# Designs tried in a protein design run: peptides against a protein of PDB entry 6PSE. Part 1

No score or structure here was measured in a lab: all are predicted.

Target 1, 78 residues: chain A of PDB entry 6PSE
Amino acid sequence: PSEEEEYARLVMEAQPEWLRAEVKRLSHELAETTREKIQAAEYGLAVLEEKHQLKLQFEELEVDYEAIRSEMEQLKEA
Below, numbering starts at 1 at the first letter of every chain, in headers, positions and changes, except where a header shows other numbers.
Peptide ipSAE was made for these designs. It is ipSAE averaged over its two directions, with the distance scale d0 held at 1.0 Angstrom where the peptide's residues are scored. Compare it between designs on one protein only; published cut-offs may not apply.
The geometry check fails a fold that doesn't show the stated peptide or that is severely misdrawn somewhere.

## One batch from the design tools (peptide; aimed at target 1 I38, target 1 (a further copy) E36)

Design b1_p8_2 (made by RFdiffusion4; failed a check: near_copy:native)
Pose (drawn by RFdiffusion4):
Structure b1_p8_2 (pose): chain A 78 residues (1-78), chain B 68 residues (1-68), chain P 8 residues (1-8)
Amino acid sequence: as target 1 above (78 residues)
Amino acid sequence: LVMEAQPEWLRAEVKRLSHELAETTREKIQAAEYGLAVLEEKHQLKLQFEELEVDYEAIRSEMEQLKE
Amino acid sequence: AFFESLLE
């Protein structure tokens, strides 16, 4: 019997004391995973923002580069 | 009376939590894998930005060298 | 949008 069918048998045939403990155990597991899920989403938003700021800083540097480059090309007529 | 024959509710709770836990885990993993992708994207962009900085310095110094 | 929805 697989671990899944063994567990299904345990839930449908175990005593209430065991069922209560499993409810309690899963409640802790869910609370912790919900906490981890939330932190992962916050981390995503943070790095998404960092990336956004870096993109703007990059496009700003592109403009400054073009301005200097444009002036140099003009000067090569001298 | 003996509504105490209620292991059926506990069994319903075990199943409910087991499913919620599974979906929460999928959402967590999915969220983590996305976070890693953004880090990889940011890394590529940081490398490109530092390249542009060097090139920018190269032609700021190459000009100014235009000195008369 | 996915990360915001998880924090809703």

Design b1_p8_2_s2 (made by RFdiffusion4, then SolubleMPNN; from b1_p8_2, 3 letters changed; failed a check: near_copy:native)
Amino acid sequence: SFLESLLS

Design b1_p8_4 (made by RFdiffusion4; failed a check: near_copy:native)
Pose (drawn by RFdiffusion4):
Structure b1_p8_4 (pose): chain A 78 residues (1-78), chain B 68 residues (1-68), chain P 8 residues (1-8)
Amino acid sequence: as target 1 above (78 residues)
Amino acid sequence: LVMEAQPEWLRAEVKRLSHELAETTREKIQAAEYGLAVLEEKHQLKLQFEELEVDYEAIRSEMEQLKE
Amino acid sequence: SFFESLLE
């Protein structure tokens, strides 16, 4: 029997004391995973923002580069 | 009376939590994998930005060298 | 977004 069918049998046939403990155990597991899930989403928003700021800083540098390059090309007529 | 024959509620709770835990895990993993992708994207962009900085300095110094 | 929806 697989671990899944063994567990299914345990839930449908175990005593209430065991069922209560499993409810309790899963409640802790869910609370912890919900905490991890939330931190992972916050981390995503933070790195998404960092990436956004970096993109703007990059496009700003592109404009400054073009301005200098544009002036140099003009100067090569001298 | 004996509504105490209620292992059926506990069994319903085990199943409910088991499913919620599974979806929460999927959401967590999906969120983590997205976070890694943004880090990879940011890394490529950081490398490109530092390249542009060097090129920018290269032609800021190459000009100004235009000196008369 | 996906991350904002998880924080709702």

Design b1_p8_4_s4 (made by RFdiffusion4, then SolubleMPNN; from b1_p8_4 with S5E E8S; failed a check: near_copy:native)
Amino acid sequence: SFFEELLS

Design b1_p8_5 (made by RFdiffusion4)
Amino acid sequence: AAAAAAAA
Pose (drawn by RFdiffusion4):
Structure b1_p8_5 (pose): chain A 78 residues (1-78), chain B 68 residues (1-68), chain P 8 residues (backbone only)
Amino acid sequence: as target 1 above (78 residues)
Amino acid sequence: LVMEAQPEWLRAEVKRLSHELAETTREKIQAAEYGLAVLEEKHQLKLQFEELEVDYEAIRSEMEQLKE
Amino acid sequence: not in this file (backbone only, 8 residues)
């Protein structure tokens, strides 16, 4: 019997005391995972923002580079 | 009376929580894998930005060298 | 269970 069918048998045939403990155990597991899930989403938004700022800082540097480059090309007529 | 024959509710609770826990885990893992992808993207962009900085310095100094 | 009944 697989671990899944063994567990299914346990839930449908175990005593209430065991069922209460499993409810309690899963409640803790769910609360912790919900906490981890939330932190992972916050981490995503933070890196997403960092990336956004970096993109803007990059495109700003592209403009400054083009301005100098444009001037230089003009100067090579001298 | 003896609504105490209620292991059926506990069993319903075990199943409900087991499913919620599974979906929450998928959402968590999915969220983590996306976070790693953004880090990878940001890494590529940081490398490109530092390249442009060097090139920018290269032609800021090459000009100004235009000196008469 | 049979062994415990025989021992008894």

Design b1_p8_5_s1 (made by RFdiffusion4, then SolubleMPNN; from b1_p8_5 with A5E)
Fold by OpenDDE base, seed 1:
Structure b1_p8_5_s1 (fold): chain B 78 residues (1-78), chain C 78 residues (1-78), chain A 8 residues (1-8)
Amino acid sequence: as target 1 above (78 residues)
Amino acid sequence: as target 1 above (78 residues)
Amino acid sequence: AAAAEAAA
């Protein structure tokens, strides 16, 4: 039997006192896990926004670089 | 009474059949929420790594830009 | 571009 099947059997045979305690335990874990999920998502969003700002800066620099490179190229050819 | 307090009272007065069903429900929600948390965390990590790679590219371009800018500056002064 | 992960 898998641990999942064994746990299911335990729940089926458990006394009300154990079941109430298990509901409380699971509720606590669900609350914590939910908070962690939200935090992870919000952090991911923040990093995504930072990456976007960096990308804009990179593209601006790339334009400036190509402008100078082109000017330099023309000066070297003449 | 808060919804939390009302829920706690319900659990205290609930029959074994309801309690078993609640354990199953909470277990399912916990499993789903845990998976979502992991997915969010993994996505955040991926974006963080992409941001890091972009930062490296930006810094490389910045060095190249300053080199060309400096060369151009010297040529314009002479 | 990338599709962001959001919670609930």
Scores: peptide ipSAE 0.154, ipTM 0.839, DockQ to the pose 0.000
OpenDDE base, seeds 2, 3, 4, 5: peptide ipSAE 0.137, 0.147, 0.088, 0.084; ipTM 0.840, 0.840, 0.834, 0.832

Design b1_p8_8 (made by RFdiffusion4; failed a check: a repeat of another design)
Pose (drawn by RFdiffusion4):
Structure b1_p8_8 (pose): chain A 78 residues (1-78), chain B 68 residues (1-68), chain P 8 residues (1-8)
Amino acid sequence: as target 1 above (78 residues)
Amino acid sequence: LVMEAQPEWLRAEVKRLSHELAETTREKIQAAEYGLAVLEEKHQLKLQFEELEVDYEAIRSEMEQLKE
Amino acid sequence: SFFESLLE
């Protein structure tokens, strides 16, 4: 029997004391995973923002580069 | 009276939590994998930005060298 | 977004 069918048999045939403990155990597991899930989403938003700021800083540098480059090309007529 | 024959509710709770835990785990993993992708994207962009900085300095100094 | 929806 697979671990899944063994567990299914346990839930449908175990005593209430065991069922209460499993409810309790899963409640802790869910609370912790919910916490991890939330931190992972916050981490995503933070790095998404960092990336956004970096993109703007990059495009700003592109403009400054073009301005100097444009001037230089003009000067090569001298 | 004996509504105490209620292992059926506990069994319903075990199943409900098991499912919620599974979906929460999927959401967590999915969220983590997205976070890693953004880090990879940011890394590529950081590398490109530092390249543009060097090139920018190269032609800021190459000009200014235009000195008369 | 996906991350904002998880924080709802």

Design b1_p8_8_s2 (made by RFdiffusion4, then SolubleMPNN; failed a check: near_copy:native)
Amino acid sequence: SFFESLLE

## One batch from the design tools (peptide; aimed at target 1 Q39 A40 V47)

Design b1_p9_5_s4 (made by RFdiffusion4, then SolubleMPNN; failed a check: near_copy:native; its pose is not in this set)
Amino acid sequence: SDFFRSLLS

Design b1_p9_6 (made by RFdiffusion4; failed a check: near_copy:native)
Pose (drawn by RFdiffusion4):
Structure b1_p9_6 (pose): chain A 78 residues (1-78), chain B 68 residues (1-68), chain P 9 residues (1-9)
Amino acid sequence: as target 1 above (78 residues)
Amino acid sequence: LVMEAQPEWLRAEVKRLSHELAETTREKIQAAEYGLAVLEEKHQLKLQFEELEVDYEAIRSEMEQLKE
Amino acid sequence: LREFFESLL
């Protein structure tokens, strides 16, 4: 029997004391995972924002580069 | 009276939590994998930005060298 | 992608 069918048998045939403990165990597991899930989403938003700021800082540098480059090309007529 | 024949509710709770836990895990993993992708994207962009900085300095110094 | 992360919060 697989671990899945063994567990299914346990839930449908175990005593209430065991069922209560499993409810309790899963409640802790869910609370912790919900916490991890939330932190992972916050981390995503933070790195998404960092990336956004970096993109702007990059496009700003592109403009400054073009301005100098444009002036140099003009000067090569001298 | 003996509504105490209620292991059926506990069994319903075990199943409900088991499913919620599974979906929460998927969402967590999915969220982590996305976070890693952004880090990879940011890394490529950081490398490109530092390249542009060097090139920018190269032609800021190449000009100004235009000195008369 | 931002909306996805906000939806989880």

Design b1_p9_8 (made by RFdiffusion4; failed a check: a repeat of another design)
Pose (drawn by RFdiffusion4):
Structure b1_p9_8 (pose): chain A 78 residues (1-78), chain B 68 residues (1-68), chain P 9 residues (1-9)
Amino acid sequence: as target 1 above (78 residues)
Amino acid sequence: LVMEAQPEWLRAEVKRLSHELAETTREKIQAAEYGLAVLEEKHQLKLQFEELEVDYEAIRSEMEQLKE
Amino acid sequence: LREFFESLL
């Protein structure tokens, strides 16, 4: 019997004391995972924002580069 | 009276929580894998930005060298 | 992608 069918048998045939403990165990597991899930989403938003700021800082540098390059090309007529 | 024949509710709770835990895990993993992708994207962009900085310095110094 | 992360919060 697989671990899944063994567990299914346990839930449908175990005593209430065991069922209460499993409810309690899963409640802790869910609370912890919900905490991890939330931190992962926050981490995502943070790095998404960092990436956004870096993109702007990059495009700003592109403009400054073009301005200098544009002036140099003009100067090569001298 | 003996509504105490209620292991059926506990069994319903075990199943409900088991499903919620599974979906929460998927969402968590999915969220982590996305976070890693952004880090990889940001890394590529940081590398490109530092390249542009060097090139920018290269032609800021190459100009100004235009000195008369 | 931002909306996805906000939806989880």

Design b1_p9_8_s3 (made by RFdiffusion4, then SolubleMPNN; from b1_p9_8 with R2E E6R; failed a check: near_copy:native)
Amino acid sequence: LEEFFRSLL

## One batch from the design tools (peptide; aimed at target 1 I38 L48, target 1 (a further copy) Y43)

Design b1_p10_1 (made by RFdiffusion4; failed a check: near_copy:native)
Pose (drawn by RFdiffusion4):
Structure b1_p10_1 (pose): chain A 78 residues (1-78), chain B 68 residues (1-68), chain P 10 residues (1-10)
Amino acid sequence: as target 1 above (78 residues)
Amino acid sequence: LVMEAQPEWLRAEVKRLSHELAETTREKIQAAEYGLAVLEEKHQLKLQFEELEVDYEAIRSEMEQLKE
Amino acid sequence: LRAFFESLLE
């Protein structure tokens, strides 16, 4: 029997004391995973924002580069 | 009376939590994998930005060298 | 993608 069917048998045939402990165990597991899930989403938003700021800082540098480059090309007529 | 024949509620709770835990895990993993992708994207962009900085310095110094 | 992360925090 697979671990899944062995667990399904345990839930449908175990005593209430065991069922209560499993409810309790899963409640802790869910609370912890919910905490991890939330931190992972916050991390995503933070790095998404960092990336956004970097993109702007990059496009700003592109403009400054073009301005100097444009002036140099003009100067090569001298 | 003996509504105490209620292992059926506990069994319902085990199944409810088991499913919620599974979905929460999927959401967590999915959120983590996305976070890693943004880090990879930001890394590529940081490398490109530092390249543009060097090129920018290269032609800021190449000009100004235009000196008369 | 931002909307996905915001939805997880709802």

Design b1_p10_2 (made by RFdiffusion4; failed a check: near_copy:native)
Pose (drawn by RFdiffusion4):
Structure b1_p10_2 (pose): chain A 78 residues (1-78), chain B 68 residues (1-68), chain P 10 residues (1-10)
Amino acid sequence: as target 1 above (78 residues)
Amino acid sequence: LVMEAQPEWLRAEVKRLSHELAETTREKIQAAEYGLAVLEEKHQLKLQFEELEVDYEAIRSEMEQLKE
Amino acid sequence: LREFFESLLE
């Protein structure tokens, strides 16, 4: 029997004391995973924002580069 | 009276939590894998930005060298 | 992608 069918048999045939403990165990597992899930989403938003700021800082540097480059090309007529 | 025959509710709770835990885990993993992708994207962009900085300095100094 | 992360925080 696989671990899945063994567990299914345990839930449908175990005593209430065991069922209560499993409810309690899963409640802790869910609370912790919900906490991890939330932190992972916050981390995503933070790095998404960092990436956004970096993109703007990059495009700003592109403009400054073009301005100098444009001037230089003009000067090569001298 | 003996509504105490209620292991059926506990069994319903075990199943409900088991499913919620599974979906929460998927959402967590999915959220983590996305976070790693953004880090990889930001890394590529940071490398490109530092390249542009060097090139920018290269032609800021190459000009100004235009000195008369 | 931002909306996905915001939706998980709802």

Design b1_p10_3 (made by RFdiffusion4; failed a check: a repeat of another design)
Pose (drawn by RFdiffusion4):
Structure b1_p10_3 (pose): chain A 78 residues (1-78), chain B 68 residues (1-68), chain P 10 residues (1-10)
Amino acid sequence: as target 1 above (78 residues)
Amino acid sequence: LVMEAQPEWLRAEVKRLSHELAETTREKIQAAEYGLAVLEEKHQLKLQFEELEVDYEAIRSEMEQLKE
Amino acid sequence: LRAFFESLLE
């Protein structure tokens, strides 16, 4: 029997004391995973924002580069 | 009376939590994998930005060298 | 992608 069918048998045939403990155990597991899930989403938003700021800082540098480059090309007529 | 024959509710709770835990885990993993992708994207962009900085300095110094 | 992370925090 696989671990899944063994567990299914345990839930449908175990005593209430065991069922209560499993409810309690899963409640802790869910609370912790919900906490991890939330932190992962916050981390995503933070790095998404960092990336956004970096993109703007990059496009700003592109403009400054083009301005100097444009002036140099003009000067090569001298 | 003996509504105490209620292991059926506990069994319903075990199943409900087991499913919620599974979906929460999927959401967590999915969220983590996305976070890693953004880090990889940001890394590529940081490398490109530092390249542009060097090139920018290269032609700021190459000009100014235009000196008369 | 931002909307996905915001939805998880709802």

Design b1_p10_4 (made by RFdiffusion4; failed a check: near_copy:native)
Pose (drawn by RFdiffusion4):
Structure b1_p10_4 (pose): chain A 78 residues (1-78), chain B 68 residues (1-68), chain P 10 residues (1-10)
Amino acid sequence: as target 1 above (78 residues)
Amino acid sequence: LVMEAQPEWLRAEVKRLSHELAETTREKIQAAEYGLAVLEEKHQLKLQFEELEVDYEAIRSEMEQLKE
Amino acid sequence: LKEFFESLLE
C-alpha cells in the first residue's frame, strides 16, 4: 500500500484522539507555510521594485550617453 | 444528545486543512520561483548597466581630451 | 507579476 492509501485509511478509521492531533498538526503546518508564502510574495515585490529602479537608472544613463555621443560626432567636423 | 458521534467533523477538518496546506505550498513555491527569476533578470540588467557606465566614462574622457 | 504577488498578500 502506498503512503497515500495508508494515510487515507488512517483518517477514515483512526480514533478521535488521533484525528484531533492531526487537525492540530496540520493547523501548525498551514500557519507556518502561510507565513513563508507571505514572505516570499513580499520578497518578490521588493526585488521587482529594485529591478524597476535599476531600469530607470539605466535609461537615464542611456540619455546622458547619447547627449555626449551626439556632441562628439558633431565635433568630428573639425 | 450524542452528537458526540462526531469524528466525521474532525475527518472533514483534516481533509480541509490538507488541501489548504497543499495550495498554500504551491503558491509559496510559485512565489519563490518567481522571486528567483527577477533576481536573474536584475543580475543581467546590473551587468548591462555597469557596461554602459564604463562606456560612458570612455567617451566622457575621450571627449574632454578634445582640448584646445 | 506585481498583481500576482499582491494577490498572495490579500

Design b1_p10_4_s2 (made by RFdiffusion4, then SolubleMPNN; from b1_p10_4, 3 letters changed; failed a check: near_copy:native)
Amino acid sequence: LEEFFRSLLA

Design b1_p10_5 (made by RFdiffusion4; failed a check: a repeat of another design)
Pose (drawn by RFdiffusion4):
Structure b1_p10_5 (pose): chain A 78 residues (1-78), chain B 68 residues (1-68), chain P 10 residues (1-10)
Amino acid sequence: as target 1 above (78 residues)
Amino acid sequence: LVMEAQPEWLRAEVKRLSHELAETTREKIQAAEYGLAVLEEKHQLKLQFEELEVDYEAIRSEMEQLKE
Amino acid sequence: LREFFESLLE
């Protein structure tokens, strides 16, 4: 029997004391995973924002580069 | 009376939580895998930005060298 | 992708 069918048998045939403990155990597991899930989403938003700021800082540097480059090309007529 | 024959509710709770836990895990993993992708994207962009900085300095100094 | 992360925080 696989671990899945063994567990299914346990839930449908175990005593209430065991069922209560499993409810309690899963409640802790769910609370912790919900916490981890939330932190992972916050981390995503933070790095998404960092990436956004970096993109702007990059495009700003592109404009400053073009301005100098444009002036240099003009000067090569001298 | 004996509504105490209620292991059926506990069994319903075990199943409900087991499913919620599974979906929460999927969402968590999915969220983590996305976070890693953004880090990889940001890394590529940081490398490109530092390249542009160097090139920018290269032609800021190459000009100004235009000195008369 | 931002909307996905915001939706998880709802």

Design b1_p10_6 (made by RFdiffusion4; failed a check: a repeat of another design)
Pose (drawn by RFdiffusion4):
Parts: C-alpha cells; sequence; structure tokens
Structure b1_p10_6 (pose): chain A 78 residues (1-78), chain B 68 residues (1-68), chain P 10 residues (1-10)
C-alpha cells in the first residue's frame, strides 16, 4: 500500500483522539506555510521594485550617454 | 443527544486543511520561483548598467580630452 | 507579476 492509501485509511478509520491531533498538526503546518507564502510574495514585490528603480536609473544613464556622444560626433567636423 | 458521533466533522476538517495546505504550498513555491526569476533578471540588468557606466566614463574622458 | 504577488497578500 502506498503512503497515500495508508493515510486515507488512517483518516477514515482512526479514533477521534487521533483525528483531533491531525487537525491540530495540519493547523500549525498551514499557519507556517501561510507565513512563508506571505514573505515570499513580499520578497517578490521588493525585488520587483528594486528592478524597476534600476531600470529607470539605467535609462537615465542612456540619455546622458547619448547627449555626450551626440556632441562628440558634431565635434569631429573640426 | 449523541451528536457526539462526530468523527465525521473531524475527518472533514482534516481533509479541508490538507487541501488548503497543498494549495498554500503551491502558491508559496510559485512565489519563490518568481522571486528567483526577478533576481536573475535584475542581475542581467545590473551587469548591463555597469557596462554602460564604463562606456559613459570612456567617452566623458575621451571628450574633455578634446582640449584646446 | 506584481499583481500576482499582491493577490497573495490579499
Amino acid sequence: as target 1 above (78 residues)
Amino acid sequence: LVMEAQPEWLRAEVKRLSHELAETTREKIQAAEYGLAVLEEKHQLKLQFEELEVDYEAIRSEMEQLKE
Amino acid sequence: LREFFESLLE
């Protein structure tokens, strides 16, 4: 029997004391995973924002580069 | 009276939580894998930005060298 | 992608 069918048998045939403990165990597991899920989403938003700021800082530098480059090309007529 | 024959509710709770835990785990993993992708993207962009900085300095100094 | 992360915080 696989671990899945063994567990299914346990839930449908175990005593209430065991069922109560499993409810309790899963409640802790769910609370912790919900906490981890939330932190992972926050981390995503933070790095998404960092990336956004970096993109702007990059495009700003592109403009400053083009301005200098444009002036140099003009100067090569001298 | 003996509504105490209620292991059926506990069994319903075990199943409900087991499913919620599974979906929460999927959402968590999915969220983590996305976070890693953004880090990889930011890394590529940081490398490109530092390249542009060097090139920018290269032609800021190459100009100004235009000195008369 | 931002909307996905915001939705998880709902």

Design b1_p10_7 (made by RFdiffusion4; failed a check: a repeat of another design)
Pose (drawn by RFdiffusion4):
Structure b1_p10_7 (pose): chain A 78 residues (1-78), chain B 68 residues (1-68), chain P 10 residues (1-10)
Amino acid sequence: as target 1 above (78 residues)
Amino acid sequence: LVMEAQPEWLRAEVKRLSHELAETTREKIQAAEYGLAVLEEKHQLKLQFEELEVDYEAIRSEMEQLKE
Amino acid sequence: LREFFESLLE
């Protein structure tokens, strides 16, 4: 029997004391995973924002580069 | 009376939590994998930005060298 | 992608 069918048998045939403990165990597991899930989403938003700021800083540097480059090309007529 | 024949509710709770836990895990993993992708994207962009900085300095100094 | 992360925090 696979671990899945063994567990399904346990839930449908175990005593209430065992069922209460499993409810309790899963409640802790869910609470912890919900906490991890939330931190992972916050981390995503933070790095998404960092990336956004970096993109703007990059496009700003592109403009400054073009301005100097444009003036140099003009000067090569001298 | 003996509504105490209620292992059926506990069994319903075990199943409900097991499913919620599974979906929460999927969401967590999905969220983590996305976070890693953004880090990889930001890394590529940081490398490109530092390249542009160097090139920018190269032609700021190449000009100004235009000195008369 | 931002909406996805915001939705997880709802």

Design b1_p10_8 (made by RFdiffusion4; failed a check: a repeat of another design)
Pose (drawn by RFdiffusion4):
Structure b1_p10_8 (pose): chain A 78 residues (1-78), chain B 68 residues (1-68), chain P 10 residues (1-10)
Amino acid sequence: as target 1 above (78 residues)
Amino acid sequence: LVMEAQPEWLRAEVKRLSHELAETTREKIQAAEYGLAVLEEKHQLKLQFEELEVDYEAIRSEMEQLKE
Amino acid sequence: LRAFFESLLE
């Protein structure tokens, strides 16, 4: 029997004391995972924002580069 | 009276939590994998930005060298 | 992608 069918048998045939403990155990597991899930989403938003700021800083540097480059090309007529 | 024959509710709770836990885990993993992708994207972009900085300095110094 | 992370925080 696989671990899945063994567990299914346990839930449908175990005593209430065991069922209560499993409810309790899963409640802790869910609370912790919900906490981890939330932190992972916050981390995503943070790095998404960092990436956004870096993109703007990059495009700003592109403009400054073009301005100097444009002036140099003009000067090569001298 | 003996509504105490209620292991059926506990069994319903075990199943409900087991499913919620599974979906929460999927959402967590999915969220983590996305976070790693953004880090990889940001890394590529940081490398490109530092390249542009060097090139920018190269032609800021190459000009100004235009000195008369 | 931002909307996905915001939806998880709802």

## One batch from the design tools (peptide; made by RFdiffusion4, then SolubleMPNN; aimed at target 1 V47; its pose is not in this set)

Design b2_p20_1_s2
Fold by OpenDDE base, seed 5:
Structure b2_p20_1_s2 (fold): chain B 78 residues (1-78), chain C 78 residues (1-78), chain A 20 residues (1-20)
Amino acid sequence: as target 1 above (78 residues)
Amino acid sequence: as target 1 above (78 residues)
Amino acid sequence: EELEEALRREEAERAAAAAA
């Protein structure tokens, strides 16, 4: 049997005391995992914002670089 | 009573059939939330890698820009 | 960036812990 099938059988045959303990365990794990998910999402968003700012700076530098490059190229052709 | 205290009381007084259903519900939510957490982590990592590559490109462009700027400045002073 | 490395490590640890 799969682990899922074995677990399902365990739950079906379990005493109320075990079931209450399992509800408590699962509730705790769910709360923890939910917090971790939110934290991961917040960090991801922060990195996205930083990346966006960096992209803007990069694009500004590209414009400035191309201006100087073009001027330099014109001087070399003269 | 807080919602948590009320829920705790419900679990303590619940019949086995309700407890089994609750274990099933929590297991499903935990599995879903875990998947979402992993997805968020993977996405965040991907964005970090993209940001890192962009930073390297930016730093390379800065070096190239300063080289041309310096050359241009020398030409203007001559 | 030190921040980038810290975030990368934290995310990798979260993913690894969930996959274990």
Scores: peptide ipSAE 0.106, ipTM 0.786, DockQ to the pose 0.018
OpenDDE base, seeds 1, 2, 3, 4: peptide ipSAE 0.100, 0.098, 0.094, 0.092; ipTM 0.785, 0.786, 0.785, 0.785

Design b2_p20_1_s3 (failed a check: too like the target's own chain)
Amino acid sequence: SELEEALARVEAERAAAAAA

## One batch from the design tools (peptide; made by RFdiffusion4, then SolubleMPNN; aimed at target 1 E42 L45, target 1 (a further copy) E36 V47; its pose is not in this set)

Design b2_p23_7_s4
Fold by OpenDDE base, seed 3:
Order: structure tokens, then C-alpha cells, then sequence
Structure b2_p23_7_s4 (fold): chain B 78 residues (1-78), chain C 78 residues (1-78), chain A 23 residues (1-23)
């Protein structure tokens, strides 16, 4: 049988004490996994903010670069 | 009593049928939350890659900018 | 640039969704 079928059979044949322990285990794992999901989302948002700030800096530098490039081009043409 | 205390009491007093149903419910929620966590991690990696590429582009532009700035400075001093 | 902005907005939305579903 598959692991899923074996687990299903275990749950069906288990005593109340085992079932209570399994509820506790699953509740704990769910809480941990939930925290990890939240943390991943928070990290993603932080990186997005960093990327946004970097993009603004990049665009500012592009403007400055084009200004200097244009000035040099004018000097060379004169 | 707190919701946690009430839930704990419910688990302690529950019949096997309820406990099996609760195991099933928690297993389902854990599976879903796990998938969501993985997806959040994948999104985070994508953002990190985009930020990294942008950083490389920014650094390249900085080099080009400094080259032009230096050239202009030399022309003005001569 | 426009495509990049749209991708960023989509990613922001996905992270917010993941966060809000759990908080």
C-alpha cells in the first residue's frame, strides 16, 4: 500500500490517546509552517522595497549620465 | 476560558470520530499552508534575482558615468 | 520598463496575499 493508504489505516485504527497526540503534532507543525510562510512573505516584501529604492537610484543616475553625455557631445561639436 | 483552553478541553473530551476528523482537517490545512510557503519562497527568489540583475546594471552604469565624468574633468583642466 | 513594473506589482500582490492569509 502507499504511504498515504498506510497512514489512513493508522488513523482509522488508532486509539484516542494516539489521535490526541497526532492532533497536537499537526497543530504544532501547522503553526510552524504558518510562521515560515509569513516570514517568507515579509522577506519578499523587504526585497521588493530594496529593489524599488535601487530602481529609483538607477533612474537618477541615468538622468545624470545623459546630462553629462549631452554636454560632452555639445563640446565636441563646437 | 481562553480559546486555546477551550480547544484543549475539546480535544481532551472528544470522541475518536471527532479526533479523526480533526486529524484530517489539520492535515489538509498543513498541506495547503506548506504549498503556500513554498510558493512564497519561490516568489522571494524571483525578486532576489531581479534585484541582483538591477544591481549589476546599476554598477555598470556607475562605471560608465565615472568614465565620462573623469574625461570631462580632464578636458576642463586642460 | 512597463513590463517590469507590472511584474513587480504582481509580486507585491502575491506576497501581500500570502501574508494576509495567515495574519
Amino acid sequence: as target 1 above (78 residues)
Amino acid sequence: as target 1 above (78 residues)
Amino acid sequence: DEAERRREEELVAKFREAYEEST
Scores: peptide ipSAE 0.178, ipTM 0.800, DockQ to the pose 0.083
OpenDDE base, seeds 1, 2, 4, 5: peptide ipSAE 0.160, 0.166, 0.155, 0.165; ipTM 0.796, 0.798, 0.794, 0.797

## One batch from the design tools (peptide; made by RFdiffusion4, then SolubleMPNN; aimed at target 1 Q39 Y43; its pose is not in this set)

Design b2_p25_2_s1
Fold by OpenDDE base, seed 4:
Structure b2_p25_2_s1 (fold): chain B 78 residues (1-78), chain C 78 residues (1-78), chain A 25 residues (1-25)
Amino acid sequence: as target 1 above (78 residues)
Amino acid sequence: as target 1 above (78 residues)
Amino acid sequence: MLREEFEERLEEMAEEEEEEEEEEE
């Protein structure tokens, strides 16, 4: 039997005391996992913001680069 | 009573059939939340990689910019 | 944040969850 099938059988045959303990366990794990999910999402968003700021800096540098390139081309043609 | 205290009382007073259903519910939610956590982490890593690639491109452009700036300064002084 | 720092933080979160589960048993 798969682990899932074995667990399902355990739950079906379990006494109320075990079931209450299992509900408590799962509730705790769910709460923690939910917190971690949120934290992971927040980190991802922070990195996205950093990437966005870097992109803005890159685009600014591109503008500056093109300006100097154009000026240099003019100087070379004179 | 807090929602948590009310839930705790419900669990304590619940019949086995309800408890089994609750275990099933929580197990499902935990599995889904875990999947979502992993997905969030993977997404964050992907964004980090994108940021890293952008940083490399930025640094390359900086080098090119400084090269042109230096050349232009030399042309202006001549 | 660097990839390594992010991965380390994810590992820490997973370890903290495991430790909390062990303390409740």
Scores: peptide ipSAE 0.141, ipTM 0.778, DockQ to the pose 0.224
OpenDDE base, seeds 1, 2, 3, 5: peptide ipSAE 0.142, 0.138, 0.132, 0.137; ipTM 0.779, 0.776, 0.773, 0.777; seed 1 fails the geometry check

